# Designs tried in a protein design run: peptides against a protein of PDB entry 6RO1. Part 171

Target 1, 216 residues: chain A of PDB entry 6RO1
Amino acid sequence: LGKEIEEYIHKPKYCLPFLQPGRLVKVKNEGDDFGWGVVVNFSKKSNVKPNSGELDPLYVVEVLLRCSKESLKNSATEAAKPAKPDEKGEMQVVPVLVHLLSAISSVRLYIPKDLRPVDNRQSVLKSIQEVQKRFPDGIPLLDPIDDMGIQDQGLKKVIQKVEAFEHRMYSHPLHNDPNLETVYTLCEKKAQIAIDIKSAKRELKKARTVLQMDEL

## One batch from the design tools (peptide; made by RFdiffusion4, then SolubleMPNN)

Design b2_p27_3_s3 (from b2_p27_3, 12 letters changed)
Fold by OpenDDE base, seed 2:
Structure b2_p27_3_s3 (fold): chain B 216 residues (1-216), chain A 27 residues (1-27)
Amino acid sequence: as target 1 above (216 residues)
Amino acid sequence: SEEEERRKEEEEEKKKKELLEKGYELL
């Protein structure tokens, strides 16, 4: 259910209007959960599908994320990693593919115009932490239907199932239906398998491109 | 309870208003 909603909200056709500077977004990349970060800007990159010649535009959002200090020392060659739970970390602007946005908040922060100073980036972390203190039950999300205007009947059916599930959970706290954890875990595994197939196809494509450059 | 949901919604709306007063934008 929550992951099925994610599959709608992270689509560029729905989320791009809400990716203004200061928008709170949650970023996940495979096993790396960065948690809540702040949108700085986004860009459209031209991409050509290798097998169809079709233009498949890639959308990259620059997100201010809490990164590990270790990953920043190696920043020339390694992808940024999330700060460990007990690590202070540092706020860094990270280029993220839009499909890696797992949530979009209704909250939009003021951000400093100059994010080059460390103190300006760390001030944004303090603002995120202040929002988190005000919302102990979690940072408020954009409504996919009411706020984002998503008219997809598949999404409406997912939302109705979420609401009916939440209503059942709150009305019957003693009936943790163990079958629902199993359905969530199966939906999670299916989503992970889809990511793993997509990553494996990308690595195979990179490996083929390197091999094709060694044959020229 | 429908009254607890209404109270949570009022608290959330109050928190939203406090964020706006502190210079946060909400949609």
Scores: peptide ipSAE 0.250, ipTM 0.612, DockQ to the pose 0.428
Fold by OpenDDE base, seed 4:
Structure b2_p27_3_s3 (fold): chain B 216 residues (1-216), chain A 27 residues (1-27)
Amino acid sequence: as target 1 above (216 residues)
Amino acid sequence: SEEEERRKEEEEEKKKKELLEKGYELL
């Protein structure tokens, strides 16, 4: 269920108005979880789809993220890597594609105007940690309906299913309701189908790029 | 319970106000 909400909120048409400097966001990239970072700015890049010639604008957000010190040495050629749990890491401004935002917070921090000094970047990490201490149950999220104004009926149906599921868990914590297992199994099957559709679309895109390389 | 949800929402709103007073914008 949370992954289905994520697929709505990371769409540029919904999230761009909320990507102001200081906005807390979560970033995930292909198994790398950076956790909470802070938006610095965003830019629109012109991109041409290689297969259709259609203009497909890429949205890049610069996010201040906690990176491993090892990844910083190769920052000219390699993607930034998240800091290890036991590592201090270093806060770096990383260009992130908007679809890699896994969550957007209602919290917007004041950030230093100049993030070139290391001390200014590390001060933002202290501010994130202070927010995390104030929210022990987690940093508050933007409401996709009330805060983000998302009117999509598919999202509303997902939220209604989450709320009905949560209400059932809280109302019957000790009953093995056989309907709870069916809802869990349906949610897991739907999450698996969504992963399988994403994988199949990636494979189809790879197969088309290989076929286009054999036609050149 | 509905009273625990309301208490959590009131605590979140209070924490939100305390962050706003400390110079965080909430949307």
Scores: peptide ipSAE 0.250, ipTM 0.612, DockQ to the pose 0.449
Fold by OpenDDE base, seed 1:
Structure b2_p27_3_s3 (fold): chain B 216 residues (1-216), chain A 27 residues (1-27)
Amino acid sequence: as target 1 above (216 residues)
Amino acid sequence: SEEEERRKEEEEEKKKKELLEKGYELL
């Protein structure tokens, strides 16, 4: 369910209006979870599909992310890596493809105009940590319907199914539905098929996106 | 309960206002 919502929110036609400087966004690149970062800017890149000659525009968002210190030493050729939980890390501006945004917050921070000084970048980490302390249950998300204005009937049906599932899960004590395991197994199989389609599309896109990150 | 949901919404709205006063925007 949350992954089906992600497939809508990260589409450029929906998310680009909300990618203002200071917007909190969550970034995930395959196995690398950067957690919450801050939008600095975005750009549209012209890309040509190699087999059709068709223009396939790429959207790149520069996101201030907490990176490992090791990834900074090799920054000329290696993709930035997320800081380990126990690591201080360093805040760096990382170019991210918009489809790697796993969440978008309703929160927008005021950010320093000059992010070249390390202290200015680290001040933004303190601001993220203050927001996280204010929202112990999680940083508030943009509503895909009410905030983002997504009119897609597929999304509305997904949300209605979430709400109806949550309502059934709260109204029926979990102890009496023998179909709960079947629904979990079907949701896991559907989530696994969606992961496998998303991983196969990501491996096809990895072969292309590693090539495209090396071309940027 | 509906009263607990309303209390959570009021607490979230209060947290949102406190963030805005601290130089955060909700957009």
Scores: peptide ipSAE 0.231, ipTM 0.592, DockQ to the pose 0.476
Fold by OpenDDE base, seed 5:
Structure b2_p27_3_s3 (fold): chain B 216 residues (1-216), chain A 27 residues (1-27)
Amino acid sequence: as target 1 above (216 residues)
Amino acid sequence: SEEEERRKEEEEEKKKKELLEKGYELL
């Protein structure tokens, strides 16, 4: 369920109006979970689909993320890595493809105008930590329907299934009612989603290889 | 309970309002 909602939220058609400077977003890249970061800006890059010649615009969001200090030393050759749980890390502005946004918060922070000083970037980490303390149950998410205005009937059916599942979990915590079919159809959809994400990542990896060729 | 849902919504709305007062925007 949460992953099916994520697939609607990270679509540029829906999320771009909410990617204002200061917006809290969660970033995941494959096995790398950066957790919560802050939007600084976004840009539209023209990309040509290698198979159709169609212009497929790539959206890149600059996100202030907590990065490992080891990845910063190698920043000329290596992609930024998330800070280890016990590591202090350093806040850095990282260019992120919009489809790597796993969540968008209703919370928008005031950010320093100049993020060049390390102290200004680290002040934003303190602000994120203060928001997390105020929301012990988790940072509030944008509602896809009420906040984002998504009219997609597929999403409405997903939300109705979430609400009906939550209501059933709260009403009967001990009934082994094998709604296995609903969990299985959600697991099969999650598997199809994982295939579609893997396909989209493979197309993006091809597109990134092309963008590295156009800079030569 | 509807009263427990209302109390959770009021606590979330209160937390949201406290964030706004402390220089965080919602939306």
Scores: peptide ipSAE 0.278, ipTM 0.646, DockQ to the pose 0.492

Design b2_p27_3_s4 (from b2_p27_3, 10 letters changed)
Fold by OpenDDE base, seed 2:
Structure b2_p27_3_s4 (fold): chain B 216 residues (1-216), chain A 27 residues (1-27)
Amino acid sequence: as target 1 above (216 residues)
Amino acid sequence: MEEEKRKEEEEKKKEEEELKEQGYELL
């Protein structure tokens, strides 16, 4: 359900109008959850599909994200990593593919014009934390229908199923069904296995590419 | 149902006004 909504909202045709500077967005990259960050800007990159020669535009959003300090020291070769739960981290501008946006908030912050100073970037983290204190039930999301104007009948059916599921979850005292935790843990394990298969396929492809470079 | 929706809309509006005073926008 939530992932099916994500598959609509992260599509460039729907989300680009809402990716203004200061917009709160959630970023997830495979196993890396950055949580809430702030849009700085976006850019369109031309990409050519390797099999059709068709121009497939890639959209890259620069997002101010809370990153691990360890990942910042190696910034020449490694992708930024999210801050560990107990780590303070540092706010960094990270180029993110638009399909890695897992949520878009109705909240838009005023951001400093110059994000080069560390203090200006860390001030934005304080602003995110202040918004999080104002919304104890979580930062408000853009409504895909009412705010984003998505007319897709598939999405409308997904939302109706989510609302009917949430209504059933809150109206039934299933706060005591140990089977719900087992279903969530099974869904998380299935998601982790899918990530592990994808990572292992990427490592196998890298290892094969290195072996093919030693044979030339 | 209508009264709960009205309270939720009044609460959302209050949160929107508090965010505007803080220099945040809601859509």
Scores: peptide ipSAE 0.272, ipTM 0.654, DockQ to the pose 0.548
Fold by OpenDDE base, seed 4:
Structure b2_p27_3_s4 (fold): chain B 216 residues (1-216), chain A 27 residues (1-27)
Amino acid sequence: as target 1 above (216 residues)
Amino acid sequence: MEEEKRKEEEEKKKEEEELKEQGYELL
């Protein structure tokens, strides 16, 4: 479910208006989870697809991320790596492809204009940690419909299925069964619903492809 | 239902005002 919303929000046509300096974003690259970082700026790079000659614009966002100290030594030649859980790390401005944004927050920080000094970068980490203390259930996300204005019917159907599942989960009186077995069955049901949504999207895509073949 | 949404909007607005004083905003 969260991954299916992510497939919409990381698209440049939706997220670029919200990539202002100070915006909180999550960055994930394959196995590397950087957690919450702060947008510094973004740039559009002209890219030419090697196989078609088509202009495919790459969007790069500079994000202030908590990086491992080991990654700083090779930062000219190697990709930055996230700080280890027990590591303090160091805040670095990292160029990130926009499709690597796993979440976008409604929170926008006031950031120092000059992020060249280490102390200014580390002050932003303190600001992120203060926001995290204010939101114990997690940093608030941009609403993809109400805040981001995404009109995609595929997203609306995903959200309606999430809401109907959450409403069913809260409407079941978990208030009277002390058995931990119900939490495991809810995690399995959540995994099964993610599979069923993926199946239903495949069936809708097949049905729409068949209807488009019958109209030709 | 409508009173609950109004309370959630008033809480979000209060959180936004507290955020502005703390050096961040919502949106």
Scores: peptide ipSAE 0.310, ipTM 0.678, DockQ to the pose 0.518; fails the geometry check
Fold by OpenDDE base, seed 5:
Structure b2_p27_3_s4 (fold): chain B 216 residues (1-216), chain A 27 residues (1-27)
Amino acid sequence: as target 1 above (216 residues)
Amino acid sequence: MEEEKRKEEEEKKKEEEELKEQGYELL
């Protein structure tokens, strides 16, 4: 369920209107969880698919993320890595592909206009930590229907199934069989989702090869 | 056109000042 919602919200057609400066977003890359970061800006890069000649626009969002100091020393050759749990880390502006946004918050922070000073970047980490203290149950997410206006019937059916499952869990904590049909329909959708993720990862691997070719 | 743009800039400035006072907004 949460992963199915993620596949809708990270689509550029839905999330771009909500990627304003100061928006809290969660970033994940290939098993690296950066946690909550802050949108600084976004850019549209025109890419041409080499096999179709079709314009496939790449969307890059600059996100202020808590990075490991070790990855910053190697920043000329290595991608930024998330700070270890026990590390202080450093807040840095990292270019992130929009599909790596695992969550988008309803929270939008005030951010300093100049993020060149380290102290200004580290002040934003204090602001994130203050928001986390105010929301003990977790940072609030954008509602895909009410906030993001997503009209997709597939998403509406997922949300209705979540609500109907939550209502059943609260109504009977001890005595009705988990309706196997709801689990099977979720497993079939999860299989279709896994195919769509695999297709998106293939297109992304092609796009990442293009980002390595523009540096030659 | 110029007066409408001035109102949008004043409204955006007011929103930026309110966001600065609260430290964050919620949608």
Scores: peptide ipSAE 0.308, ipTM 0.674, DockQ to the pose 0.406
Fold by OpenDDE base, seed 1:
Structure b2_p27_3_s4 (fold): chain B 216 residues (1-216), chain A 27 residues (1-27)
Amino acid sequence: as target 1 above (216 residues)
Amino acid sequence: MEEEKRKEEEEKKKEEEELKEQGYELL
């Protein structure tokens, strides 16, 4: 369910209006979870599909992310890596493909106009940490329907199924639905098919996204 | 249902006001 929502929210046609400077976003690149970062800017790059000559526009968002200090030494040639939990890390502006946004918050921070000084970048980390303390259950997300205005009938059907499942879980004690295993196995099979389509698209896109990050 | 939605909207508004005082916006 959360992964099915992610496949809508990270589409440029839906998320671009919400990628203002200061917007909190969650970034995941393959196995690298950067957690929450802050949008600095976004750009549209023209790309040409190698097999059709068709224009396939790339959307790059500059995100202030908590990076490992090791990644900073090699920043001219190596992709930034997330800071380890126990590491202080350093906030860096990282160019991120928009489809790597795993979540978008309703929270927008005021950010320093100049992010070149380290102290200005680290001040934004303090602001993220303050928002995280204010929201112990997690940073608030943009609603894909009410906030983002996504009219997709596929998404509406997913949300209605979530709500109807939650309502059934709260209205029926978990002990009395003999179809619970069938619903879990159907949700797991559908989640697995979505993971397999996402993994096949990620492998086809790993070959492209590594190439596209090396071309940036 | 309507009272829960009103409480959730009032809580969201209070959170928005507290975030604005802290120098953040909910958009």
Scores: peptide ipSAE 0.297, ipTM 0.680, DockQ to the pose 0.530

Design b2_p27_4_s1 (from b2_p27_4, 14 letters changed)
Fold by OpenDDE base, seed 5:
Structure b2_p27_4_s1 (fold): chain B 216 residues (1-216), chain A 27 residues (1-27)
Amino acid sequence: as target 1 above (216 residues)
Amino acid sequence: SIDDYMIYYDPETNSLTYGEKAKKRAE
């Protein structure tokens, strides 16, 4: 279900307006999970479909990602690899195809203007870590419907299924495993916070709509 | 505006700001 939502979010027609410098994004490439990185910029590349000759633009986003130091030594020939869990790693600007974005956050960071110095790149990692500390239930995501404005009925159905599934999972905890309960409690808190944020956003939107209607 | 729902982290002040007020400070 999460993967199905991802298939909508990473489409250029939906995500491009939100790929501003400093935007937190999550990057996954096949088996490589880079975790949270920061958008530096994006570019549109002309691509010609080999079979039809039709122009199919490719969108590449430069993302500052935590990379393995070993992969950096081989950077001339090999793709960047994510830092290992116990590895310090190094922040590097990596060109990423837009469809490899697995999540887009509502959070934007102020980033250094010059990311060439290692210290400046490392400072961004510190910022990401600080944001993660402030959001113990996870970095907040853009809502595909409320924030991104996606009107696709297929997505709405997927979201409804996810919400129903999450609600069922939380309402009927399968196992009284204390570790599972802790995870569930954290997930419940996260879900509740997400619901509260969504409800607050809806109320704010309604209030603004009412205010705009009163001004019309 | 979409900016009303955005969260900005400023590492200099170690602060989170929300909404349109955050964007104006970034410009």
Scores: peptide ipSAE 0.406, ipTM 0.795, DockQ to the pose 0.332; fails the geometry check
Fold by OpenDDE base, seed 2:
Structure b2_p27_4_s1 (fold): chain B 216 residues (1-216), chain A 27 residues (1-27)
Amino acid sequence: as target 1 above (216 residues)
Amino acid sequence: SIDDYMIYYDPETNSLTYGEKAKKRAE
């Protein structure tokens, strides 16, 4: 069902109006899952179908993605690869065909105007990570009907099925399992505590830096 | 309006803004 929705949202006629700079998008290329990236810009390229000679416009979106450092070394000849989970990686602007967008978020980031410096690109990763922390259940998606304005009856039927399924999942006694709620609450608390600890550490570091500057 | 449901994250303020208020700040 998720794939069926994806087949609608990645169509240029639907998604292009939402590919503004700063828009969070999820990118998948075959077996490579880049996860969430940020739209930088998009372009329309003229393509001629080799067999028919018909003009088939290609839409390319430049997306800031977390890439492996190894792929960057070969970037002149090889496609970018996603960073490994344990790898820091590097944020790079990657041209992506629009149909490779697997999700579009309702979230937009304020991004640096100049993305040439690595520090500016990496700052965007920090922003993505912060947004992810704020949405523990996942980064919110654009609603294909309410937000994107897709009126396709086929999509409406799919969404109805998804909603019915979700409703059943939420209504399932397992969801009312106090243990599950406790686990979710604990996970949320743990996430919040982790944020609070990081924030406190940052404040402490700032305070120490200020104290060190006053001692100089 | 689609703008009513848009969420903007500002890394400088580390804040999320929602809807029309967010759009005005982006302009």
Scores: peptide ipSAE 0.410, ipTM 0.800, DockQ to the pose 0.299
Fold by OpenDDE base, seed 3:
Structure b2_p27_4_s1 (fold): chain B 216 residues (1-216), chain A 27 residues (1-27)
Amino acid sequence: as target 1 above (216 residues)
Amino acid sequence: SIDDYMIYYDPETNSLTYGEKAKKRAE
């Protein structure tokens, strides 16, 4: 179900407005998981389909990613590889096709204006790590409906299924373990808080839309 | 505005800011 949501989020028509400098994004490429990186810039490249001559625009986002130092030595000929778990790695600006974005965060970082110095790039890694520490349950994601404004009915159905599944999981605790009940209660509270935040965001969005309509 | 619900991390202050207050610092 999470993978199905990713198929919507990484589409340029939905994600491009959110690819501002400093936006946290996850990058995955054919088994290579770079984890969380930071958007630096994006560009639209004209591509011509060889058979039809039709213009198929390619969207490339420059993302600051933690890369293996070994891959950087061969950077002239080889694609960047993610840092190994036991490796410090080095932050590098990597051009990434937009469809390789697996997640987009609601978090933006203030980043140095000049990313040419290695120290400036590494400082961004420290910032990412600090954000991760502050969100022990994971870096918060943009809501595809409320934040990104995706109106696709297929996505809505997927989200409804996820919500229904989560509700069933919390309503039917597997074990009458008092510790599990506490965890479930906390999860229910967290889920309820998330719903409340989502509802509040929707109401605020509606209120703003009304205010904008009254100013017109 | 999308920025109203965004979270901003400022490494200089080591702080997270939420919503409209965060946007003013990003400008």
Scores: peptide ipSAE 0.412, ipTM 0.802, DockQ to the pose 0.339; fails the geometry check
Fold by OpenDDE base, seed 1:
Structure b2_p27_4_s1 (fold): chain B 216 residues (1-216), chain A 27 residues (1-27)
Amino acid sequence: as target 1 above (216 residues)
Amino acid sequence: SIDDYMIYYDPETNSLTYGEKAKKRAE
């Protein structure tokens, strides 16, 4: 279900307006999880489909990512690899196809104007880490409906299924396990907070829509 | 505005700001 939501979020028609410099995004490529990075820029590249000759535009986002130092040495021939959990790594600007964005945050960082110096790039990593500390339950995501404005009925159905599944998980008798209660209580609190935030945002949006309609 | 729901982190002040007030500092 999370993957199904991702299939909507990474579509250019939905995500491009939110790919401003400083936007936190998650990048994943075929098992390589780079974690959270920061958008630097994006571009539209002309591409021609090899079989049909039809124009198929490619959207590339430049993302500052924590990369393995080993992969950087081979960057002329090989794709960048994520830093290992036990290594410091180095922040590098990596061109990423937009469909490889697995998540988009509501958080935007102020970033240095010049990212050529290593120290400036590493300062952004410190900023990401600080944001992560401030959000112990995870960096907040853009809401696909409330924030991104996706109106697709398929997505709405997926979200309804997720909500129903979460409700069933919380109603399941396994919650009577006291050891699970602590983890579930934290998960429930997190889920409830997420629902409450979503509900509050919807109410605020409705209130604004009503205010805008009253001004019309 | 979508900007009303955005969160901005300023590393110079080590602060999180919310909404349109944060956007004005980015300009």
Scores: peptide ipSAE 0.410, ipTM 0.802, DockQ to the pose 0.338; fails the geometry check

